# Ledger of designs, part 4: peptides against a protein of PDB entry 4Y8H

Target 1, 222 residues: chain A of PDB entry 4Y8H
Amino acid sequence: TTIVGVKFNNGVVIAADTRSTQGPIVADKNCAKLHRISPKIWCAGAGTAADTEAVTQLIGSNIELHSLYTSREPRVVSALQMLKQHLFKYQGHIGAYLIVAGVDPTGSHLFSIHAHGSTDVGYYLSLGSGSLAAMAVLESHWKQDLTKEEAIKLASDAIQAGIWNDLGSGSNVDVCVMEIGKDAEYLRNYLTPNVREEKQKSYKFPRGTTAVLKESIVNICD

## One batch from the design tools (peptide; aimed at target 1 C31 G168)

Design b1_p27_1 (made by RFdiffusion4)
Pose (drawn by RFdiffusion4):
Structure b1_p27_1 (pose): chain A 222 residues (1-222), chain P 27 residues (1-27)
Amino acid sequence: as target 1 above (222 residues)
Amino acid sequence: SIVLTDEDFEEMEEELEEEEEELEEEE
């Protein structure tokens, strides 16, 4: 996995590749690594796939209840605190490596969370197996006072460095933009640079090619 | 994303061993 977060003028953008691996095998060519904790707080996850999805949904559920109880829009630091205290309690056995970003009444925020529970603050961040390829791009091209468009280009360029140079990353680029005073825009498959070429031949078989021993109608009714 | 880790496999093997032991006791 390659995942990034980049701050800009009036908000924050996060991006992720879409490859899932089981060993050397690509288990999923197009999985979503960008998760909604609340409408304007999004999370990019790397590590154990089920852990990143489960821990994101659990905190997302508690944030919703907390938002209703307090009659307030949720803050990113609350998601940060709840996630880090949960992951710390599990001593690193819940393998979730997260970049948490969003906008709230306090402003725009960008954080990273490691599985043992430590958190970091920054204007640009990258996690996952492709993090070094992405960081190399971020360290080369990031500057203070990025526009929204520049931040989106820098984030997807960082992801692309992971797609091309890291065997743990591939396929597409997902992006989510959280800008102050506006709805968060989730850009699923923002870039699709790895479209499979047309196959040389159709392998559709002549009907009857497969030998059949029996048939029967299955009762799915009551 | 990593689908499954070594730790997941170890925990699944331990659960299977426990289920086999319970079945043997019932038998």

Design b1_p27_1_s3 (made by RFdiffusion4, then SolubleMPNN; from b1_p27_1, 20 letters changed)
Fold by OpenDDE base, seed 3:
Structure b1_p27_1_s3 (fold): chain B 222 residues (1-222), chain A 27 residues (1-27)
Amino acid sequence: as target 1 above (222 residues)
Amino acid sequence: PIVTTAADLEAAAAAARAAEEAERLAA
């Protein structure tokens, strides 16, 4: 898994790959790792998919109830605190690592939560088995005052670095954009770099030739 | 990397709780 979050001038972007694995097996090529906690608060999940889904649904339900009782838009920090407290109770027995992001009346926010309930804050974050490759891209290309488009590009480039360098990451790139004063924009399969184009004419390659279906050279370092 | 400390997180959480309480009292 590769998940990232990137703050931009007027909001926050999160992105994820879509590969799920069960041991050495690719279980799903189009797994959704972006989860809605509330309309304007989303998270990206790494670790055990079942635990990530269960935790995010529980917190989503509680945040919805809290919002209804208070007649207020949910706060990202409220979601963070609830997630942190929940994960801490299990002391890492729940295999959920989360990037939590959103917009609320106080602004745009980006946090991470580890399985034992530790939290980080940043302008850019990465988690999962591909996080090192993603972080290399983020550290190289992140700047202050990113535009929405620059942040989407940076997040997607970071996910792609994870896809290419991590066996646990792959397939497509999902993106969710949370901009202040707008509805959240969930871009499912924003990039599909590995879509088999329709079999062009069967080039009968000689026995022993492996067809390279697509070569993508991404200059990660300019 | 801009490292936000645990103290920054606690401050943000405290500010949010204070804002929520202020809004509760204003309602």
Scores: peptide ipSAE 0.032, ipTM 0.451, DockQ to the pose 0.017
OpenDDE base, seeds 1, 2, 4, 5: peptide ipSAE 0.024, 0.005, 0.026, 0.029; ipTM 0.455, 0.309, 0.489, 0.486; seed 4 fails the geometry check

Design b1_p27_3 (made by RFdiffusion4; failed a check: the pose's geometry)
Amino acid sequence: AAAAAAAAAAAAAAAAAAALAALPVMY
Pose (drawn by RFdiffusion4):
Parts: C-alpha cells; sequence; structure tokens
Structure b1_p27_3 (pose): chain A 222 residues (1-222), chain P 27 residues (1-27)
C-alpha cells in the first residue's frame, strides 16, 4: 500500500492507491483504503486489511455516539486519541497503520498512527510499503502555503510514485478533500492510469463444451 | 522412481499453496 496526507491553505487532503496483496498475488485491484470515521474526518489505512477496516469502523461508531451525547461535531484529536489508545492496548497485534485527517470546530488536522500506538503530526505524511517512493516526491515538491489544487496534485503524484515504483502498490488513486466550512469530497478512483488493454481474443466457449453429469432446480423459496 | 518424484512434487506444490492461503490480505 501507498497512502499519503497533505495539508493546504484551508484544509487537508488524503490519498491512497487501490491494490491489495496476498503475498505476490494481487487479491484486489480496486479496494477502498479511504475510510470515513465521521462526515468530515477521513482515514487512510495500510497494513493488515481487516484490521484497518475494523479499527476504523469501531472508532467511527464510538465517535458518532460521542457526537450525539455531546451535541458537538467530532474532532480529529478524539479519533486520534481513541485509535491510539486502542492500538496501544493491543501491543501492535492489530496491524493498522493510519493517516487520520479532517476538519472540525478547532480547524484542520493531519496525523499518522502506527500499529503500536504512536502518533505523529505533520503537513505531509506517507505510510505503507510505497511510503518511501511517495515521501521522495513529497520531500521534493511540498511547500508551505499550497492551494487546494496544488495539494491534490502533490498527493496523487506521491501515490503515483508508489504505484509505479513499489510492487506493493498499483491500480488507481483515491482522494478525499476536507476543506474548512465545506463538505468533505470523496473522489473514488480520482485517477485510473492502469486500465487493462483490450484482450487479443475472446475465450467465450462454444455452448456444450463442458461435460455435465446432472442437473437440478434448487429451491430458494419457502 | 518417476512415481515417487511426481508424488514429492505434488506434495511440495500443495504445501506452497496452503502457505500462501494462510497469509493475511494486506493493504
Amino acid sequence: as target 1 above (222 residues)
Amino acid sequence: XXXXXXXXXXXXXXXXXXXLAALPVMY
């Protein structure tokens, strides 16, 4: 996986590739690694796929209940605290590596969380197997005072460095933009640079090619 | 000798496929 987060003028953008691997095999060519914790707090996850999805939903659920109890919009530091304390309790056995970003009444925020529970603050971040390819781009092109469009280009360029140069990353670029005072815009498949070429031949078989021993109608009714 | 070699190759392929199926899916 390659995942990134980049701050800008009035908010924060996060991006991710879409490849899932099981060893050297590509298990999923188009999985979503961007998760909604709350409407304006989004999470990019790398590591063990089920852990990143489960830990994100659990905290997302508790954040919703907390938001209802307090009659307040959720804050990113709450998601950060809840996630880090949960991951610390599990001593690194829940393999979730997260970039947490969002906007709230306090402003815009960008964090990363490692599986043992440490957290980091920054204007640009990258995690996953493609993190070095992405960081090399971020360290080359990031500057203070990015516009929204510049931040989106820098984030997807960082993901692309991971898609092309890291065997653990591939397929597409997902993006989510969280800007202050506006709805978060989730851009699923923002870039699709790896479209399979047209096959040379159709492998549709003549009907009857497969030998059949028996048939029967299956009762799915009551 | 040829039958024993074929059985050993099939057992190795089955063990490699089980090891690969035991890996977690990674993001």

Design b1_p27_3_s1 (made by RFdiffusion4, then SolubleMPNN; from b1_p27_3 with A1D A4E A7R M26L; failed a check: the pose's geometry)
Amino acid sequence: DAAEAARAAAAAAAAAAAALAALPVLY

Design b1_p27_6_s1 (made by RFdiffusion4, then SolubleMPNN; its pose is not in this set)
Fold by OpenDDE base, seed 5:
Structure b1_p27_6_s1 (fold): chain B 222 residues (1-222), chain A 27 residues (1-27)
Amino acid sequence: as target 1 above (222 residues)
Amino acid sequence: TAAIAALEAQGSAELVEARRAAAAAAE
């Protein structure tokens, strides 16, 4: 997995690859690793896919209830705190590594969470097996005051570095853009750089290429 | 609610569905 988050001048972008693996096997070529916690708070998940999905759904449900109870829009820091406390309680046995990002009435936010419940803050972050490949791109090209378009490009280039160089990453680039004062833009399959070309050769032989050497009709009802 | 979240993402959802359909056709 390669997941990234990048802050820009008016919001935050997260991106992910779409390969799911079971050991050496590609289990899913087009897995969705971007999860909605709330309308304007999204996360990218690495680690155990079932754990990332289940924990984000659980916290998403509790954030919705909290929002209704408080009559307030959900805050990214509330989701962060709920996630970290839940993960810490299970002492890393829930294999969820998350980049949590969003916009709320306090602004735009970008955080990471590890399975043991530690949290980090940054302007750009990467997690997963492709994180070093992604970070090499981020460290080389990140600048302060990125535009939306520059941030989407940087995030997608960082995911592509994981796709091309990490065995655990592959297929497509998913993107979610969260801009202040706008709805979240979920760009499923923003890039599809691994579409298989048509096979140059066919191994289909014409019917009758293999001669029938013997035919026998056997009645099996006595 | 999930319904409100779907309405808020509607412009994005059409793009997501179009891309999902294109990806499914490429598989």
Scores: peptide ipSAE 0.011, ipTM 0.227, DockQ to the pose 0.031
OpenDDE base, seeds 1, 2, 3, 4: peptide ipSAE 0.000, 0.000, 0.000, 0.000; ipTM 0.170, 0.253, 0.154, 0.208; seeds 2, 3 fail the geometry check

Design b1_p27_6_s4 (made by RFdiffusion4, then SolubleMPNN; its pose is not in this set)
Fold by OpenDDE base, seed 2:
Structure b1_p27_6_s4 (fold): chain B 222 residues (1-222), chain A 27 residues (1-27)
Amino acid sequence: as target 1 above (222 residues)
Amino acid sequence: VAEVAALEAQGSAELVAARRAAAAAAA
């Protein structure tokens, strides 16, 4: 997995690859690793896919209830706190590594959460097996005051570095853009660099291509 | 959403192209 988050001048972008693996097996070529916690708060998940999905759904439900109870828009720091406390309670046994991002009445936010419940803050972040490949791109090209378009490009280039260089990453780039004063823009399969070309030749051979060298009819009924 | 998910599971180049076009139009 390669997941990234990048802050820009008026919001935050997160991106992910779409490969799911089970050891050496590609289980899914086009899985969704971007999860909605609330309309304007999204996360990217690395680690155990079931754990990332389940924990984000649980916190998403609790954030909705909290929002209704408080009559307030949900805050990224509230989601962060709920996630970290839940993960810490399970001492890293919930294999969720998350980049949590969003916009709220306090502005744009970008955080990471590790399975043991530690949290980090940054202007750019990467997690997963492809995180070093992604970080090499981020460290090389990140600047202050990124535009939306520059941030989407930087995030997608960082995910592509994971796709090309990490065995655990592959297929497509998913993007979610959260800009202040706008709805979240979920760009499923924003890039599809691994589309298979049409097969130029058929693998169907005409009858008789394989010579019959010997035939034996065995009666199995006595 | 279910139809998109079913087409996603089929991994059709056409769906991928349609999504890329939709994403490019939304950008």
Scores: peptide ipSAE 0.009, ipTM 0.239, DockQ to the pose 0.032
OpenDDE base, seeds 1, 3, 4, 5: peptide ipSAE 0.000, 0.000, 0.000, 0.000; ipTM 0.190, 0.137, 0.204, 0.213; seed 3 fails the geometry check

Design b1_p27_8_s1 (made by RFdiffusion4, then SolubleMPNN; its pose is not in this set)
Fold by OpenDDE base, seed 1:
Structure b1_p27_8_s1 (fold): chain B 222 residues (1-222), chain A 27 residues (1-27)
Amino acid sequence: as target 1 above (222 residues)
Amino acid sequence: GFGSREELLASIAAAAAAAAAAAAAAA
């Protein structure tokens, strides 16, 4: 697994690889790891996919209800605190770690949460088995005042580094962009580096045309 | 348990109180 978050000038991007693994086995090549908490607050999940989804749905439902009652837009820090409390309470039962990101009336935010309840804050973050390779890209290329496009590229490049350097990561890259004053943009399969475009050029050879592949005549001289 | 109204409200209040500090750290 490789998940990343990148802050840019007017928002935050999160990205994930789509490979799900169970031990050394690739279980799914296109598992969704990005989850919506609210319209403008998303997370990238790692660990047990079912645990991550269940937690994020619970928090999302509670935040939505609170938003309705208060007539206030959800805050990323509220989601962070609720997720942290939940993960801490169920420590040892939920093997999830998360990048939590979004935009709210206070600005753009990027956090990580570990299963033991620790939280980190940063302009860029990576988690998962491919996180070291991803972090090397982020540390090398992150700068202040990134554009949306630069941030998407950087996040995608970081995920690709994780894909290429980690057997547990790979297949495709999903991206979610949360920009201040805009709707969140979820880009599933933004990159598909390991999808061999089967250039099925289905050359429908008409019936009867034997494609002579290259005869290499190896003359074995006696 | 987690998910009760009281726990939810407490978590939100705690998050709101720390919001400025978290935002500053993230900026």
Scores: peptide ipSAE 0.017, ipTM 0.439, DockQ to the pose 0.014
OpenDDE base, seeds 2, 3, 4, 5: peptide ipSAE 0.000, 0.015, 0.000, 0.018; ipTM 0.261, 0.406, 0.252, 0.421; seeds 3, 5 fail the geometry check

Design b1_p27_8_s2 (made by RFdiffusion4, then SolubleMPNN; its pose is not in this set)
Fold by OpenDDE base, seed 3:
Formats: C-alpha cells, structure tokens, sequence
Structure b1_p27_8_s2 (fold): chain B 222 residues (1-222), chain A 27 residues (1-27)
C-alpha cells in the first residue's frame, strides 16, 4: 500500500494505490483508500482498511455536526485533531496511518498521522509499504509552485514507484484534488496500469480439465 | 499552510477551542 500527498500552488492532491487483486481476501482490502471527511477534506488511509473507513466515517460525522453547529466550513486542523484524539485513544489497536488533506478558509493543508497518533506537516508526504520508493520520487521532483497538473503527475508517479517496490502488479491510482475555491475532484482510476487484458484466450480446455487457479497468496506482513 | 509544527499546534488548539465553544452553544 502506498499513499501520498502533494501540495501545489492552489491546493493539495492526495493519491492512493488501489490493488485490483483478484481474490476474495483482497476484495475486502480493496476499498477506496481515499475517504471523504467533508466535501473539501479528504484522507488517504492505509493499514487495516476497516479501521481507516470506520475512523474516517466517525470523524466525518462529527465534522459535519460541528459544521452545522458553527455554520462554518470545516477546517482541516479540526479533522486532524479529531483523528489524532481517536487514534491516540486506541493506541496500539488501530494499525491505521493516514494522510489528511484539504482546503478550508485558511488555505490548503497536508498532514500525516501515524498509528501512534504522531503527526507530520509537509509539502509532500508518503506512507505505506511503498512509501520509501514514493518518497524518493517526491524528493527528486517536488518543487515549490507546482501546478495542479504537475502535482497530479508527481503524486501518480510516486504511487507507481511505490507499487513497483511492493511487487504489486495491477494497482490503479486514485487521486483526489482539492483546490482552493473549487469543489474537490475525485479521479478514480486516474492511472489504470494497462491491466494486460489477460486475453482470456478462451482456451477451450477439453471438457473435464479443472483450471487449477494457482493462487499465490503472498502474505505481505505489513 | 501551517509552515511549522508550532503553527500547527496553535491551529489545533484554536480549533479545539472553537469546537468547545460550539458544543457549549449547542447545549
């Protein structure tokens, strides 16, 4: 799993790999790694998918309530604080790490949260098993005053580097763009690596050949 | 953007205060 965030001149981009691994065990992990907290605040989640979704839904609900009571657009730092408090409370039980990003009346923001509740601030961030490879790309190519398009490309390139490092063939890249003064743009499957259409060569296997699906379960112990 | 950790901590504290005030107003 690789998640990244990249700030650009007028906003922030987050991206995540989406493994299209065919298999029942992976379907549950294949939830969108990008989660909406509010219309303009999103997170990229990694670790236990169920935990990240549950946490983000809880925070989303609380942020919505807070926004309703205050009649104000929610702030990224409010979401960050709530996430930190939640993750800290369940320290050691939630294996989730998050990139939290968004735009609010104070500008664009990009944060990371580790499972133990520590937070980092950056112009670019990467987390997950491919994070080192992703970070190498980010560090090499990030510059100040990136355009939206440059930031999307950089985030996508970083995710791809992470995918290649993690031996994960067949991962798509999801992207969410949060630009100041605009609605959030969720780009699902922004990069679909050419799933080699397994040309299902309809090998008409003769009647009676059980296709042994060699499922190589690579237990990547995260 | 919050350029420093100190700025972030200050913003978090401000957000917490705002949330507390909102909760008090709703009660």
Amino acid sequence: as target 1 above (222 residues)
Amino acid sequence: GFGSREDLEAAIAAAAAAAAAAAAAAA
Scores: peptide ipSAE 0.006, ipTM 0.373, DockQ to the pose 0.015
OpenDDE base, seeds 1, 2, 4, 5: peptide ipSAE 0.000, 0.000, 0.000, 0.000; ipTM 0.269, 0.260, 0.253, 0.318

## One batch from the design tools (peptide; aimed at target 1 A46)

Design b1_p28_3 (made by RFdiffusion4)
Amino acid sequence: AAAAAAAALAALAAASAEATARAKAAQA
Pose (drawn by RFdiffusion4):
Structure b1_p28_3 (pose): chain A 222 residues (1-222), chain P 28 residues (1-28)
Amino acid sequence: as target 1 above (222 residues)
Amino acid sequence: XXXXXXXXLAALAAASAEATARAKAAQA
């Protein structure tokens, strides 16, 4: 996995590749690593796939209840606190590595969370097996006072460094933009640079090629 | 299989820790 977060003028953008691996095998060519904790707080996850999804949904659920109880829009630091205290309690056995970003009444925020529970603050961040390829790009091209468009380009460029140079990353680039005073825009498959080429031949078989021993209608009704 | 998964998670954690240290140093 390669995931990034980049701050800009009036908000924050996060991006992720879309490859899932089971050993050297690509288990999923197009999985979403960008998760909605609340409408304007999004999370990119790397590590154990089920852990990142489960921990993100659990905190997302409690944030919703907390938002309803307090009659207030949720804050990123609340998601940060809840996630880090949950992951710390589990001593690193829940393998979730997260970049948490969003906008709230306090402003725009960008954080990272490691599985043992430590958190970091920054204007640009990367996590996952492709994090060094992405950080090399971020360290080369990031500057203070990025526009929204520059931040999106820098984030996807960082993800692309991971897609091309890291065997743990591939396929597509997902992006989510959280800008102050506006709805968060989730850009699923923002870039699709790895379209499979047309196959040389159709392997559709002549009907009857497979030997059959029996047939029967299956009762799915009542 | 479990050992290979743990090793892959450890490599991911190391790469993430190195990227974070570099980001802290650059933005300090």

Design b1_p28_4 (made by RFdiffusion4)
Amino acid sequence: AELAAMQAAARASAEASAAVHAAAAAAA
Pose (drawn by RFdiffusion4):
Parts: structure tokens; sequence; C-alpha cells
Structure b1_p28_4 (pose): chain A 222 residues (1-222), chain P 28 residues (1-28)
């Protein structure tokens, strides 16, 4: 996995590749690594796939209940605190490595959370196996006072460095933009640079090619 | 000074994440 977060003028953008691996095998060519904790707080996850999804939904659920109880829009630091305290309690056995970003009444925020529970603050961040390829790009091209468009280009460029140079990353680029005073825009498959080429031949078989021993109608009704 | 500290923390975090992912791949 390669995932990034980049701050800009009036908000924050996060991006992720879409490859899932089971050893050297690509288990999923197009999984979403960008998760909605609340409408304007999004999370990119790397590490154990089920852990990142489960921990993100659990905290997302508790944030919703907390938002309803307090009659307030949720804050990123609350998702940060809840996630880090949960992950710390589990001593690193829940393998979730997260970049948490969003906008709230306090402003725009960008954080990273490691599985043992430590958190970091920054204007640009990268996690996952492709994090060094992405960080090399971020350290080369990031500057203070990025526009929204520059931040989106820098984030997807960082993801692309992971796609091309890291065997743990591939396929597509997902992006989510959280800008102050506006709805968060989730850009699923923002870039699709790895379209499979047309196959040389159709392997559709002549009907009857497979030998059959029996047939029967299955009762799915009541 | 604050910006430099954040940049160093971003690098350290990226290195730690890549190392954990490499270790997990080796163990598998």
Amino acid sequence: as target 1 above (222 residues)
Amino acid sequence: AELAAMQAAARASAEASAAVHXXXXXXX
C-alpha cells in the first residue's frame, strides 16, 4: 500500500493506491483504502486490510453517536484520540496504519496513526510499503501555500511513485478533498493509469466442452 | 524550527511504516 496526505490553503487532501496483496499475489486490483469516518473526516489506511476497515467503522460509529449527543459537528482530534487510544490498548496487534484528515469547526487537520498508537502531525505524510517512494516525491515537490489543484497533483504524484516503484502498490489512484466550508469530494479512481491491454484471443469455449454428470434445479423458494 | 521538526517526523514515520511493511512481507 501507498497512502498520502497533503495540506493546502483551505483544507487537506488524501490519496491512496488500490492494490491488495496476499503474499506476492494481487488479491484485489481495485479496493478502496479511503474511509469515511464522518462526512468531513476521511481516513486512508495501510496494514492489515480487515483491521483498517474495522477500526475505521468502529470509531466512525462512535463519532456519529458523539456528534448526535453533543449537537456538534465531529472534530478530527476526536477521531485521532479515539483511534490512538484503541490501537494503544491493543499493543500493535491491530495492524492499522492510518492517515486521518478532515475539516471541522476548528479548521483543517492532517495526522498519521501507527498501529502501536503513536500519532504525528504534518503538512505532508505518507504510510505503507510505498511510503518511501511517495515521501521522496513529497520531499522534492511540497511547498508551503499549495493551492487545491497543486495539492491534488502532488498527492497523486506521490501515489504514482508508489504504484510504479513499489511492488506492494499498483492499479489506480483514489483521492479525497476536504476543503473548509464545502462538502468533502471523494474522487474514486481519480487516475486509472493501469488499464489492462486488449487480450490477444477470446477463450470462450464451445458449448458442451465441459463434461457433466448430473443436473438439477435448486429450490431457492419457500 | 517547527516546520523542520514536522518534516523530520514525516520522514521518520514513512521510514518506520516501510520497514514494518517489509518485515511483514518477509515473515509471510

Design b1_p28_4_s1 (made by RFdiffusion4, then SolubleMPNN; from b1_p28_4, 9 letters changed)
Fold by OpenDDE base, seed 4:
Structure b1_p28_4_s1 (fold): chain B 222 residues (1-222), chain A 28 residues (1-28)
Amino acid sequence: as target 1 above (222 residues)
Amino acid sequence: SELEAQRARARATAERSAAAAAAAAAAA
């Protein structure tokens, strides 16, 4: 997995690869690793897919209830606190590593949470097996006052670095953009760099196109 | 600078995550 978050001038973008692996096997080529906590608060998950999904759904439900009771738009820090407390309670037994991002009345926010409930704050973050490959791109190209388009590009380039350099990452790039004063823009399969174009050339060669240099018939029934 | 501190934190977070992912892969 490669997941990233990038702050820009008016919001935050998160991105993820879409490969799911089970050991050495690619289990899913188009796994969704971006999860909605609320309309304007999203997370990217790394670690155990079931744990990331279960935790984000639970917190999403609780944030929705909290928003209804308070008559307020949910805050990213509230989601962060709830996630942190939940993960800390289980002391890493929940294999969820999250980038939590969103916009709220206090602005744009980007956080990470580790499985044991530790939290970090940054302008850019990467998690997962491809995180170092992604971080190399982020460290090289992140600047203050990124535009939305620059941030989407940077996040996508960072995910692609994970896709190319990490065996645990691959397939497509999903993006979610959370801009202040706008609805969240979930861009499922924003990039599909591994779509095999139909090969314009048929590799159906007529029989005999390759010269047979040697033929041996071995009876296997002895 | 605040930027250097942010870079250092971001790198440390990425390194911890990569190590955790490697440990999970080795346990599988």
Scores: peptide ipSAE 0.400, ipTM 0.856, DockQ to the pose 0.758
OpenDDE base, seeds 1, 2, 3, 5: peptide ipSAE 0.381, 0.000, 0.000, 0.000; ipTM 0.854, 0.194, 0.168, 0.227

Design b1_p28_4_s2 (made by RFdiffusion4, then SolubleMPNN; from b1_p28_4, 13 letters changed)
Fold by OpenDDE base, seed 5:
Structure b1_p28_4_s2 (fold): chain B 222 residues (1-222), chain A 28 residues (1-28)
Amino acid sequence: as target 1 above (222 residues)
Amino acid sequence: SELERQRQRARETALRSAAAAAAAAAAA
């Protein structure tokens, strides 16, 4: 997995690859690693796919209930705290590594969470097996005051670095853009750089390429 | 600066994540 988050001038973008692996096997070529916690709060998950999905759904449900109870838009820090407390309670047995990002009435936010419940904050972050490949791109090309378009490009380039250099990453790039004052823009399969080319060669030989050397008719009697 | 501190933490977080991913060899 390669997941990234990048802050820009008016919001935050997260991106992920779409490969799921089971040991040496590609289990899914087009899995979704971006999860909605709330309409304007999304996360990217690395680690165990089932754990990332389950924990984000649980916190998403609790955030919705909290939002309804308070009559307030949910805050990214509330989701962060709930995720942190949940993961800490299970002492890393839930294999969820998350980039949590969003917009709320307090602004745009980008955080990371490790399976044991440690948290960090940054202008750009990468997690997963492809995190170092992604970080090489982020460190080289990140600048202050990124535009939305520059941030999407940077995030997608960082995911592509994971796709090309990490065995655990591959297939497509998913993106979610959370801009202040707008709805979240979920761009499923924003890039599909691994489209299989048409096979230039056919190994289908015409019938009769292998000569029949002998024919025998055998009556199969029961 | 705070920016430099966040950049350093981001590198450290990426490194820890890469190490954890290598250790877990998890399905995702």
Scores: peptide ipSAE 0.336, ipTM 0.835, DockQ to the pose 0.613
OpenDDE base, seeds 1, 2, 3, 4: peptide ipSAE 0.254, 0.253, 0.280, 0.306; ipTM 0.804, 0.805, 0.814, 0.822; seed 2 fails the geometry check

Design b1_p28_4_s3 (made by RFdiffusion4, then SolubleMPNN; from b1_p28_4, 13 letters changed)
Fold by OpenDDE base, seed 2:
Parts: C-alpha cells; sequence; structure tokens
Structure b1_p28_4_s3 (fold): chain B 222 residues (1-222), chain A 28 residues (1-28)
C-alpha cells in the first residue's frame, strides 16, 4: 500500500493506490483505501484492510453521534483522538495505519496514526509499504503554499512512485480533496496508469498447429 | 468494459456518498 496526504493553501488532499494483497497474491486490483469518517473528514488506510475499514466505520459512527450530541460539525482532532484511543486500547493488534485528513470550522488538518496509537502531524505524510517511494517524491517536490492543483499532482505523483517501485502497491490512484468552504471531492480512479490494452493478437491457432507425437487407442470395454 | 462500468459505478457511488454526506452535513 501507498497512502499520502498533502496540505495545500486552502485545504488537504489524500491519495492512495488500489492494490490489495494476500502474501504474494493480488487479492484486489481496485480496492478502495480512502474511507469517509464524516462528510469533510476522510482517512487513507494501510495495514490490514479489514481493520482499516472496521475502525474507520466505527469511528465514523461515533463521530456522527458526537456531532449530533454537540450540535457541531465534527472536528478532525476528535476523529484523531477516537482513533488513537481505540488503536492504543488494542496495543497494535488492530493493524490499522491511517492518514486522517479533513476540514472543519478550525481549518484544514492532516495527521497520521500508527497501529499502537501514536500520532504525527505534518504538511505532507506517507504510510504503507510504498511510503519511502512516495516520500522521495514528496521531499523532492513539496513546497509551501501549494495550490489545489499542485497538491493533487504531488499526491498523485507520490502514489505513482509507490505503484512503480513497491510490490505491495499498484493499479490506480484514488484521490480525495477536502477544501475549506467546499464539499469533499472524492476522485475514485483519478489516474488509471495500468489499463490493459486490447489484445491485438488472437491466441487461436489453426487446427494442426500442435503436432501429435503419439496416438494410442485403448479398448476399455471388453 | 466491465472495468469501465465498475469505474463509473464507483464514481457514481462516491458522488452519491459525497452528496448523501453533504446532505447529512447540511441537515445537521
Amino acid sequence: as target 1 above (222 residues)
Amino acid sequence: SSLEAERQRARETARRSAAAAAAAAAAA
């Protein structure tokens, strides 16, 4: 997995690859690793796919209830704290590594969470097996005051570095853009660099292409 | 292709999910 988050001048973008693996097997070529916690708070997940999905759904439900109870738009830091406390409670046995990002009445936020409940903050972050490949792009091309378009490009280029250089990453780039004062823009399959071309050649060979080396007729009925 | 139809369904589901989320946020 390669997941990234990048802050820009008026919001935050997260992106992910779409490969799921089971050991050496590609289990899914087009899995969704971007999860909605709330309308304006999204999460990218690495680690155990079931755990990332389950924990984000659980915290999403709790954030909705908390928003209703407080009569307030949900805050990214509230989602961060709930995720952190939940993951810490399970001492890393929930294999969720998350980039949590969003916009709320306090502004735009970008955080990471590790399975043991540690948390980081940054202007750009990467997690997963492709994180070093992604970080090489981020460190090379990140600048202050990114535009929305520059941040989407940077995030997508960082995910592509994971797709090309990490065995655990592949297929497509998903993007979610959370801009202050706008709805979240979820761009499923924003890039699809691994589309298989149409088969130009037929694998239908003429009859007789394979030589019969030996024929034996065995009477099975007496 | 089945993949394009899945991509279109995923985009529509994502757009509906974002719109349902926006509607839930607007109703809150």
Scores: peptide ipSAE 0.000, ipTM 0.229, DockQ to the pose 0.017
OpenDDE base, seeds 1, 3, 4, 5: peptide ipSAE 0.019, 0.000, 0.000, 0.000; ipTM 0.291, 0.258, 0.247, 0.193; seed 1 fails the geometry check

Design b1_p28_4_s4 (made by RFdiffusion4, then SolubleMPNN; from b1_p28_4, 11 letters changed)
Fold by OpenDDE base, seed 4:
Structure b1_p28_4_s4 (fold): chain B 222 residues (1-222), chain A 28 residues (1-28)
Amino acid sequence: as target 1 above (222 residues)
Amino acid sequence: SELERERERARATAERSAAAAAAAAAAA
């Protein structure tokens, strides 16, 4: 897994790869690792997919209830605190590593949470097995006052670095953009670098263009 | 600088996560 978050001038972007693995096996090529906690608060999950999903759904439900009772838009720090408390109670038995990001009446926020409930804050973050590959891109190209477009590009480039360099990462890039004063934009499969472009050119080479060097017929019928 | 502190923090977080992921993969 490679997950990233990037703050920009008016919001925050998170992104993830879509590979799910079970040991050496690619279990899913198009796993969703971006989860909605609330309309404007999203997270990216690394670690055990079931744990990340279960935790984010639980906190999402509680945040929704809290928002309804208070008649207020939920705060990212409230979601962070709830996630932190939940993960801390389980002392790392929940295999969830999260980037939590969003916009609220106090602004844009980007946090990380480790499985044991420790939290970090930053302008850019990467987690997962591809985190170092992603971080190399982030460190090189992050600047203050990024535009939305620059942040999306930076996040997607960082995920692609994970896809290309980490065996645990691959397939597509999902993106979620949370801009102040706007609805969240969930861009499922924002990049599909492994989708074979429809062969725009059928290279129908005439017979004889490539010399057949060796032909072997394998009968598969017993 | 603020940028250097941010880089160091971000890198440290990424390294911890990468180490955790590697440990999980080794335990599987």
Scores: peptide ipSAE 0.446, ipTM 0.877, DockQ to the pose 0.715
OpenDDE base, seeds 1, 2, 3, 5: peptide ipSAE 0.437, 0.429, 0.000, 0.000; ipTM 0.877, 0.874, 0.263, 0.206; seed 3 fails the geometry check

